# Peptides against a protein of PDB entry 5EFW: the designs that were tried, part 11

Target 1, 141 residues: chain A of PDB entry 5EFW
Amino acid sequence: TTLERIEKNFVITDPRLPDNPIIFASDSFLQLTEYSREEILGRNARFLQGPETDRATVRKIRDAIDNQTEVTVQLINYTKSGKKFWNLFHLQPMRDQKGDVQYFIGVQLDGTEHVRDAAEREGVMLIKKTAENIDEAAKEL

## One batch from the design tools (peptide; made by RFdiffusion4, then SolubleMPNN)

Design b1_p9_8_s3 (from b1_p9_8, 6 letters changed)
Fold by OpenDDE base, seed 1:
Structure b1_p9_8_s3 (fold): chain B 141 residues (1-141), chain A 9 residues (1-9)
Amino acid sequence: as target 1 above (141 residues)
Amino acid sequence: MVVLPQPEE
């Protein structure tokens, strides 16, 4: 899929399927998380969470999914090898022509460090822009 | 880097 080759860290999930599984992951995302495509497709992205993942932040993501809204947060995620990293994460719904949610797009900033202040604002702008580009490219789904 | 932490459901 051409989507998989977009040079940004992202996944697309399908909330119409049980447990909102990942249906697409970019090559960069796989590299970052140390998972193969086979290992993650069809799974809920919660496998990236671990001991230091803030549960209140996870609840914000849950609420956004339930309410079909966008959200931007930073949280600790873990690679397959158990390496923790800070994930500046943006989630937004992808809607069809009728306005119904078909998918969720999840975008992460390049890098593993916690970002603050101006760097955070810049990162947020970048991942939001990326999400919009993915939304446009994914209209063929 | 995209990591979708979907809530533990």
Scores: peptide ipSAE 0.055, ipTM 0.750, DockQ to the pose 0.080; fails the geometry check
Fold by OpenDDE base, seed 4:
Structure b1_p9_8_s3 (fold): chain B 141 residues (1-141), chain A 9 residues (1-9)
Amino acid sequence: as target 1 above (141 residues)
Amino acid sequence: MVVLPQPEE
C-alpha cells in the first residue's frame, strides 16, 4: 500500500483486535527487522523482544497502550536472525473523529545504535514528527 | 491488561 511504502520505520497496530496486532508495516521496518510482511501482519510486535530486552521498558509501553497515551523509549530488539539492535521507539494513539483510539502508530528511529543526549533528543523529535505525518497520511487513506 | 505493540509497542 501507499502507507506501507512510506520511507520510515513504522508499524500500525489495531488495539480493537485481539492482541493488538500489526496491521501495517513499512518496507523499511521489514528491512530493519528482517521479516517479511506476511510473517508479521496479524502478530503482536512482541516478537521483536528477547533476553536482553528490558522488562521495565516493555511495561512502559504496556502502560501507554493501556492508558491510550504516547510513549518514547529505547529498548533492545532482535531481528529475525537474532541480531540485537537498539530501538528508539515512539508509540502514539491514532484517534478517530470522535476522539476514540482507532490504532497505534509505532515509529522506530532509522539507526540501530543506542543514542543519548542531543542525539536522543533529535531522534525523539524526528520520530514524533514522523508519527504525526503517518497519522495524517493514514487519515487520508 | 491491554495487548502491547511490543508487549510494548
Scores: peptide ipSAE 0.070, ipTM 0.760, DockQ to the pose 0.076; fails the geometry check
Fold by OpenDDE base, seed 5:
Structure b1_p9_8_s3 (fold): chain B 141 residues (1-141), chain A 9 residues (1-9)
Amino acid sequence: as target 1 above (141 residues)
Amino acid sequence: MVVLPQPEE
């Protein structure tokens, strides 16, 4: 789809379906994670977690989903081949005209290394802005 | 992006 071809790392999930599965993934996200689209569509994004993924950070993500709020965190994820990378990502709900949550948008920074301080702040601003752009684009589909 | 705890697939 046109949405999937947006040149940013992102996924869209559907919390109204069992286990909040990924329903869209950008080409860049697939390249980063080394998965095909067929391998991840319809699955919960937890498959990216591994031994060094911080459980407290995962809880922050879970809490945000449960409470239907946004969150920005940085955590270790794993590619299909088992390679570790740092996932600086922002998650936010996409709401319908009534204000009900339809989807979650997850946007990841293009980088794969841990970022700190000013670089992290800059990355956060970028992924948040990208999430807003995706929100608008998805509503037009 | 990770959505739920690691023990689940």
Scores: peptide ipSAE 0.053, ipTM 0.748, DockQ to the pose 0.089
Fold by OpenDDE base, seed 2:
Structure b1_p9_8_s3 (fold): chain B 141 residues (1-141), chain A 9 residues (1-9)
Amino acid sequence: as target 1 above (141 residues)
Amino acid sequence: MVVLPQPEE
């Protein structure tokens, strides 16, 4: 599919199902996080959190989901093997033709380093653009 | 990649 051809780190979740589970994950995302597709489909993405994940940042994500808005943050995540990395990601709702939220799209920058200033702004621009491409490609879901 | 929150206590 067109969605499967997007070579970026991303997932799609379904807030209409219990606990807003992941329903799609890109190959790049699986490689980064060290999980198989079978291990993460149907699960909430909270499994990437760990001891050093900032709870205040997680609350920002919760608020965005509850309010059906977009958000961009950086936070500590963990791979399956327990390796820490900085995750710069953008989350936005995907709406149907009626305007109702159908899915959430999450896109993470290719790098895993903490980015600041101009590099952060550039990264945010890139992941937002990617999210729009995913939104268009995911219309057949 | 999205990181969703844990349920509130």
Scores: peptide ipSAE 0.053, ipTM 0.737, DockQ to the pose 0.083

Design b1_p9_8_s4 (from b1_p9_8, 7 letters changed)
Fold by OpenDDE base, seed 2:
Structure b1_p9_8_s4 (fold): chain B 141 residues (1-141), chain A 9 residues (1-9)
Amino acid sequence: as target 1 above (141 residues)
Amino acid sequence: EFVAPQPEE
């Protein structure tokens, strides 16, 4: 599918299902997080959080989901093996023709480093653009 | 490197 051809780190979640589970994960996302597809699909993405994940930042994500809006943040996440990495990601709702939210699209920049200043700005632009591409491709779901 | 919506804790 067109969606499968997008070589970026991303997931798609379904807020219409209990606990807004991941329904699609890109290969690169699986590689980064060290999970198999079987381990991830059907789960809420909160399993990536850990001891050093900023709760205030998580609340921003929660609020965006609840309000069905987009958000861009950077926070500590953990791989399956417990390795910490910085996740610069953009979340946005995917809406149907009526304007109702069908899915959420989560996109993260390639890399695990905390990005700042110009690099962060560039990364944000990239992941937002990627999210738009995913939105278009995800219409096939 | 990573993409996930970090839904509600």
Scores: peptide ipSAE 0.125, ipTM 0.786, DockQ to the pose 0.074; fails the geometry check
Fold by OpenDDE base, seed 4:
Structure b1_p9_8_s4 (fold): chain B 141 residues (1-141), chain A 9 residues (1-9)
Amino acid sequence: as target 1 above (141 residues)
Amino acid sequence: EFVAPQPEE
């Protein structure tokens, strides 16, 4: 599918299902996180969080979901093997023709390092653009 | 128990 052709780290979640589970994960995302598709689909993405994940940052994600808005943050996530990585994460709602939220799109920057300044700004622009591409691709499905 | 809001990546 067009969605499957997007070679970026991303997931799509369904807030209309219990616990807003992941319903789509890109191959790159699986590679990044070291999970199989079977292990991820149907689960809330919170499994990526761990002891050193900043709770305040997580709250920003919560607020964005609750308010059906977009957010961009960097936070510590963990791979299946327990390796920590910095996740520059952008989340935004995908709306239907009526304007109702249908899905959430989560995009992760390529790489696992904490990015700052110009690199962060560049990464933010990239993942936001990617999210828009995903939004468009998903509408075609 | 660690509980976080929906969803992250």
Scores: peptide ipSAE 0.098, ipTM 0.780, DockQ to the pose 0.060; fails the geometry check
Fold by OpenDDE base, seed 3:
Structure b1_p9_8_s4 (fold): chain B 141 residues (1-141), chain A 9 residues (1-9)
Amino acid sequence: as target 1 above (141 residues)
Amino acid sequence: EFVAPQPEE
C-alpha cells in the first residue's frame, strides 16, 4: 500500500476502539522501539513510557487527544529492552470529510537525541510533513 | 500506570 511505502517512524491509532490502540505501525517504528508488530497491534502506545518520562508532557499528549488537536513534544521513551531515547513526537488527528476524527497519526523523529534550536525546528517541520503524507496515504485504510 | 495515547504513544 501507499502507507507501507512511507519509510518513516510512525503509528496510526484508532480512538473509536477501546483505549485508542495502535492499528498500524511502520517497519521503522518497530525497529526503533524493538517490538514486533504482533506485540503492539491492539495496544495503546503508552507502553513506550517509563520512569523518566515527564508526566506533564504526557498530559499534553492526553489533552491533545481529548481535545482532538495536534501536539508536538519531546519526551523520554523506552525500547522493549529498556533503553531510553528522546522522542520528538508529533500527533495529529486524521479527519473524514465531515470533520470527524477517524484516526490519530503519531510520527517520531528518526534520531534519539534531545534536539534543540535549529535542529528541533527542522525536525518538527519534517515530522509534520511526514504526518501530512501519512494522512493522505491513510485514506486507503 | 502510564497513560495517554502517545497516541495515548
Scores: peptide ipSAE 0.133, ipTM 0.793, DockQ to the pose 0.068; fails the geometry check
Fold by OpenDDE base, seed 5:
Structure b1_p9_8_s4 (fold): chain B 141 residues (1-141), chain A 9 residues (1-9)
Amino acid sequence: as target 1 above (141 residues)
Amino acid sequence: EFVAPQPEE
């Protein structure tokens, strides 16, 4: 599919299912997080959080989901083996022709370090552009 | 180690 051809870190979740589970994950996302597809499909993405994950930042994500809006944040996440990484993360809703939310698209920057200033701005532009590409491709789901 | 999406808590 066109969705499978997008070589970026991303997931798609389904808020119409219980607990808004991941229904699609890119190969790069699996490599980044060290999980298999079977381990994460059908689960809420909160399993990436850990002790040093900023709860206030997580709340911003929750609020965006509840309000069905987009958000861009940077937070500590953990791989399956427990390694910490900085996740520059963009979330946006995918809407149907009626304007109802079908899915959420989550895109992660290809990196492990906290990015700042110009590097952060560049990363944000990239992940937002990627999210738009995913939105178009995900219409086939 | 890569940055993964955190759609929700």
Scores: peptide ipSAE 0.132, ipTM 0.778, DockQ to the pose 0.058; fails the geometry check

## One batch from the design tools (peptide; made by RFdiffusion4, then SolubleMPNN)

Design b1_p10_1_s1 (from b1_p10_1, 8 letters changed)
Fold by OpenDDE base, seed 1:
Structure b1_p10_1_s1 (fold): chain B 141 residues (1-141), chain A 10 residues (1-10)
Amino acid sequence: as target 1 above (141 residues)
Amino acid sequence: GVGPPLEEFE
């Protein structure tokens, strides 16, 4: 499918299911996080958080979910092996023809450092564009 | 309705 051909780090979640679980994860996302697909599907993405994940930033994501809006943040995430990485993360709702939220799209840009200035702006543009591509492709779901 | 966040996705 078109969705499967998107070679970026992303997940799709289903807020209509209990605990808003991941229902799709790209191969790149699995590689980044060091999890298998079996370990991820059906779970809430909070497993990526850890001790140094900023709670205020996490709350911004929560608010976006609750308000059914998009958000872009940077936060510390952890791989299965416990490696920290900076995640430039973009989340946006996917709506049906009625305007109701069906899914959320999460796009991750990983890095060894907190990106700033031009690098951050460039990353944001990339992940937002990716999210739009995913939105279009995921309409087949 | 929309469920809880991916405990704030990330």
Scores: peptide ipSAE 0.033, ipTM 0.675, DockQ to the pose 0.244; fails the geometry check
Fold by OpenDDE base, seed 3:
Structure b1_p10_1_s1 (fold): chain B 141 residues (1-141), chain A 10 residues (1-10)
Amino acid sequence: as target 1 above (141 residues)
Amino acid sequence: GVGPPLEEFE
């Protein structure tokens, strides 16, 4: 499918199901996080968080979900093997024709450091563009 | 409704 051809790190979640589980994960996302598809489908993506994940940043994500808005943050995430990475993360709702939220799109740009300035701006533009591509592709499903 | 966050997911 068109969605499957998007070679970026992303997931799609279903807020209408209990605990807003992941319902789709890109191959790149699986490679990044070191999980199999079977291990993550049906789960809330919080399993990527760990000891050094900033709780205030997580709260920003929670607020965005609750308010059905988009958000872009950087936070520490962990792979299955416990490796830390900086995740430049963008989340946005996928809405139907009536404007109701159907899904959330999460796009991840991984890195070994907290990106700043031009690098951050570039990353933000990239992941936002990716999210829009996912939104368009998902409409075809 | 809306479930918990994606990155409270991740």
Scores: peptide ipSAE 0.036, ipTM 0.685, DockQ to the pose 0.293; fails the geometry check
Fold by OpenDDE base, seed 5:
Structure b1_p10_1_s1 (fold): chain B 141 residues (1-141), chain A 10 residues (1-10)
Amino acid sequence: as target 1 above (141 residues)
Amino acid sequence: GVGPPLEEFE
């Protein structure tokens, strides 16, 4: 499918289901996080959080979902084996023809360090562009 | 209804 051809780290979640579970994950996302598809489908993405994940930043994500808005943040996330990585994360709603939210799109740019300044701006532009591509492709879901 | 938030993929 067109969605499967997008070679970026991303997930799609369904807020209309209990606990807003992941319903699609890209292959690269699975490789990044070290989880199998079976381990993450149907789960809320909170399993990537750990001891050093900033709770205030997590709350920004929660607020964006509750308000059905987009947000871009950087978080410490953890792989299945417990390795930390910096996640430049962009989330945005996918809306139907009536304007109602159908899904959320989450795009991740991973790194070994916190990205700042020009590098951060470049990363943000990349993940936002990716999210738009996913939005178009996800219409096939 | 809308479910709880996505907390990390972030």
Scores: peptide ipSAE 0.037, ipTM 0.676, DockQ to the pose 0.215; fails the geometry check
Fold by OpenDDE base, seed 4:
Structure b1_p10_1_s1 (fold): chain B 141 residues (1-141), chain A 10 residues (1-10)
Amino acid sequence: as target 1 above (141 residues)
Amino acid sequence: GVGPPLEEFE
């Protein structure tokens, strides 16, 4: 599918299902997080959080979901093996033709290092653009 | 409509 051809780190979640589970995960995302697709699908993405994940940042994500808005943050995530990494994360709702939210798109920056200044701005631009591409491709879902 | 309460993400 067109969606599968997007070679970026991303997931799609379904807020209309219990616990807003991941319904699609890119191959790159699986590689980044060290999980298999079977381990990811049907789960809420909170499994990526750990001891050093900033709770205030997580709350920003939750608020964006609750308010059906977009948000971009950096937070500590953990791979399956427990390795910490910085995740520049962008989330935005995917709306149907009526304007109702049907999915959320989550995009993670390529790489695992903390980004600042120009690098952060560049990364934000990239993941936002990626989200738009996913939005277009996911219309087939 | 939206399903059950949404939990934390990422």
Scores: peptide ipSAE 0.031, ipTM 0.655, DockQ to the pose 0.147

Design b1_p10_1_s2 (from b1_p10_1, 8 letters changed)
Fold by OpenDDE base, seed 3:
Structure b1_p10_1_s2 (fold): chain B 141 residues (1-141), chain A 10 residues (1-10)
Amino acid sequence: as target 1 above (141 residues)
Amino acid sequence: GVGPALEEFE
């Protein structure tokens, strides 16, 4: 499918199901997080959080979900093996023609540091562009 | 623990 051809780190979740579970994960995302597809499908993405994940940042994500808005943050996430990485994360709702939220799109840019200034701006532009591409491709779901 | 979020983490 067009969606599976997008070679970026991303997931699609279904807020209409209990706990907004992941319903699609890119191969790159699986590689990044060290999980198999079977291990994460049907689960809420909170399993990526750990001891050093900032709770205030997580709350921003939750608020965006609740308010059905987009958000871009940087936070510490953990791989299956417990390795930390900085995640420049962009979340946005995918809406139908009526304007109702159907899914959420999450795009991840991994790194070893909290990116700033030009690097951050570049990353944000990239993940937002990716999200738009996913939004278009996800219409095939 | 956070409620239904796309990705509470990443």
Scores: peptide ipSAE 0.057, ipTM 0.731, DockQ to the pose 0.211; fails the geometry check
Fold by OpenDDE base, seed 4:
Structure b1_p10_1_s2 (fold): chain B 141 residues (1-141), chain A 10 residues (1-10)
Amino acid sequence: as target 1 above (141 residues)
Amino acid sequence: GVGPALEEFE
């Protein structure tokens, strides 16, 4: 599918299901996080959190979901093997024709390094653009 | 009903 052809790190979640589970994960995302698709689908993405994940940043994500808005943050996540990585993360709602939230799109920047300044701005632009591409692709499905 | 959205990491 068009969605499957997007070679970026991303997931799609369904807020209309209990606990807003992941319903789609890109191959790159699986590679990044070291999880299989089987292990991820149906789960809330919080499993990527760990001891050094900033709870305040997590709350920003929660607030965005609750308010059905977009947010861009950078936070520590953990792979299945326990390796830490910096996740420049963009979240935005996917709305239907009526304007109701149907899904959430989560995009992660390529790479695992903490980014700042110009690099961060560039990354933000990239993941936001990616989110729009995903939104468009998902509408075709 | 609609479940809460607690996706905090992707």
Scores: peptide ipSAE 0.043, ipTM 0.697, DockQ to the pose 0.181; fails the geometry check
Fold by OpenDDE base, seed 1:
Structure b1_p10_1_s2 (fold): chain B 141 residues (1-141), chain A 10 residues (1-10)
Amino acid sequence: as target 1 above (141 residues)
Amino acid sequence: GVGPALEEFE
């Protein structure tokens, strides 16, 4: 789809399905994580976690999903080949016209380094803006 | 599992 070809790292998940699986992934996301689309569609994004992924940070993501709110965090993720990368991650719900959550949008910064200070703020602004653009495009889902 | 997180560590 056009959505899947957006040149940003993102996924869309469906909390209405068991275990909130990924239903869309951008080409960039696949390249970043080294997974094929076939390998990730229908799965919960937890497969990106590994030994050094901070559990407290993961809980923040879980809480945001449960509470249907947005969250922005940085956490260690792993590619298919096992390479670690820092993921500046933004999550937000996509709501329908009634205000009910239909999907979640997850956006990842292009870089793989831990970012701080001004660089982090810039990254956060970028991924949040990207999420809004995806939200608009995803209305066709 | 860690639950229905979009990215438990994504």
Scores: peptide ipSAE 0.043, ipTM 0.726, DockQ to the pose 0.241; fails the geometry check
Fold by OpenDDE base, seed 5:
Structure b1_p10_1_s2 (fold): chain B 141 residues (1-141), chain A 10 residues (1-10)
Amino acid sequence: as target 1 above (141 residues)
Amino acid sequence: GVGPALEEFE
């Protein structure tokens, strides 16, 4: 499918199901996080968090979900093996023809260090563009 | 209704 051809780190979640579970994960996302598709489908993406994940940043994500808005943050995430990585994360709602939220799109840009200034701006532009591509492709779901 | 946040820490 067109969605499967997008070679970026991303997931799609369904807020209409209990606990807003992941319903789609790209191959790159699986490689990044070291999880199998079986291990993450049907689960909330909170499993990526750990001891050094900033709770205030997580709260910004929660607020965006509750308010059905987009948000872009950078936070520490953990792979299955426990390796930390900086996740430049963009979340945005996917709406149907009536304007109702049907899914959330999450795009991840990973790095070994916190990105700043020009590098961060470039990353943000990339993940936002990716999210728009996913939005178009996900209409097939 | 919308479910819990995508990245909520447990």
Scores: peptide ipSAE 0.043, ipTM 0.704, DockQ to the pose 0.341; fails the geometry check

Design b1_p10_1_s3 (from b1_p10_1, 8 letters changed)
Fold by OpenDDE base, seed 5:
Structure b1_p10_1_s3 (fold): chain B 141 residues (1-141), chain A 10 residues (1-10)
Amino acid sequence: as target 1 above (141 residues)
Amino acid sequence: GAGPALEEFE
């Protein structure tokens, strides 16, 4: 599918299902997080959080979901093996023709280190553009 | 109304 051809780190979640589970994960995302597809599908993405994940940053994500808005943050996530990585993360809702939220799109920067200043701005532009591409491709879901 | 539970993302 067109969605499967997007070679970036991303997931799609379904807020109309209990606990807003992941319904699609890119191959790159699986490689980054060290999980298999069957380990991820049907689960809420909170399993990537750990001891050093900033709770205030997580709350920003939760608020965006609750309010059905977009957000961009950096937070510490953990791979299946317990390895920490910095996740420059962008989330935005995907809406239907009526304007109702169908899914959420989550995009993660390829890098695993904290980025700042110009590098961060460049990364943000990239993941936002990626989210738009996913939005178009995901209309087939 | 109240939909399914929404929690933190990654």
Scores: peptide ipSAE 0.039, ipTM 0.685, DockQ to the pose 0.167; fails the geometry check
Fold by OpenDDE base, seed 1:
Structure b1_p10_1_s3 (fold): chain B 141 residues (1-141), chain A 10 residues (1-10)
Amino acid sequence: as target 1 above (141 residues)
Amino acid sequence: GAGPALEEFE
């Protein structure tokens, strides 16, 4: 599919299923997080959180999902091996022709360091652009 | 759990 050709870190979740599980993960995402596809499909993405993950930031993500809006944040995530990394994360809903939310698209920056200022702005632009590409490709789902 | 959130890396 066109979705599979997008070589960026991203997941797609299904809020219509219990606990909004991941239904698609890019190869890059699996590589970054050190998980296999089998280990993450069907699970809520919260398994990437850990001791230093800011709970207020997590709440912002929760609020965006509940309100069916987009959000961009940076938060500490953990790989399977327990390695910490900064995740510049963009989330946005994917809507059907009726305007109903079908999926959520989550995009992560390639880097593992906290980004600020110009670097952050550039990263945000990139992940938002990626999200739009995913939105178009995900129409095949 | 934190509910249906993409707080991880999504």
Scores: peptide ipSAE 0.045, ipTM 0.724, DockQ to the pose 0.238; fails the geometry check
Fold by OpenDDE base, seed 2:
Structure b1_p10_1_s3 (fold): chain B 141 residues (1-141), chain A 10 residues (1-10)
Amino acid sequence: as target 1 above (141 residues)
Amino acid sequence: GAGPALEEFE
């Protein structure tokens, strides 16, 4: 499918199901996080968190979901093997033809360091563009 | 309403 051809790190979640589980994950996301598709489908993405993940930053994500808005943050995530990475993360709602929130799109840009200034702006631009491409490709979901 | 957060601490 067109969605499967998007070679970026992303997931799609369903807030209408219990615990807002992941319903789709890109191959790149699986490679990044070191999980199989079977291990993560149907689960909430909280498994990426760990000891150094900032709870206040996670609350910003929660607020965005509750308010059905987009948000962009940087937070520490962990792979299955326990490797830390800085995740420049963008989240936005995917709405149906009636304007109701149907899914959430999460895009991840992984890095060794917390990015700032021009590098951050470029990363934000990239992941937002990616999210829009996913939104368009996922219309048949 | 919307479900729980992505990557939310339990």
Scores: peptide ipSAE 0.047, ipTM 0.719, DockQ to the pose 0.426; fails the geometry check
Fold by OpenDDE base, seed 4:
Structure b1_p10_1_s3 (fold): chain B 141 residues (1-141), chain A 10 residues (1-10)
Amino acid sequence: as target 1 above (141 residues)
Amino acid sequence: GAGPALEEFE
């Protein structure tokens, strides 16, 4: 599918289901996080968080979901094996023609290092653009 | 293994 052809790190979640579970994960995302697709489908993405994940940043994500808005943050996540990585993360709602939220799109920067300044700005632009591409492709869902 | 869950989403 068009969605499967997007070679970026991303997930799609369904807020209409209990606990807003992941319903789609890109191959790159699985590689990044060291999980299989079977291990994460149907789960809330909070399993990527760990001891050094900033709780205030997580709250920003929660607020965005609750308010059905977009947010861009950078936070520490953990792979299945427990490796830490910096996740430049963008989340935005996907709305139907009526304007109702159908899904959330989460995009992660390809790099695993903490990015700053120009590199961060560039990364933000990239993941936002990616999210828009996913939004278009995900209309097939 | 994976770290503990902290609130919603990644």
Scores: peptide ipSAE 0.046, ipTM 0.718, DockQ to the pose 0.138

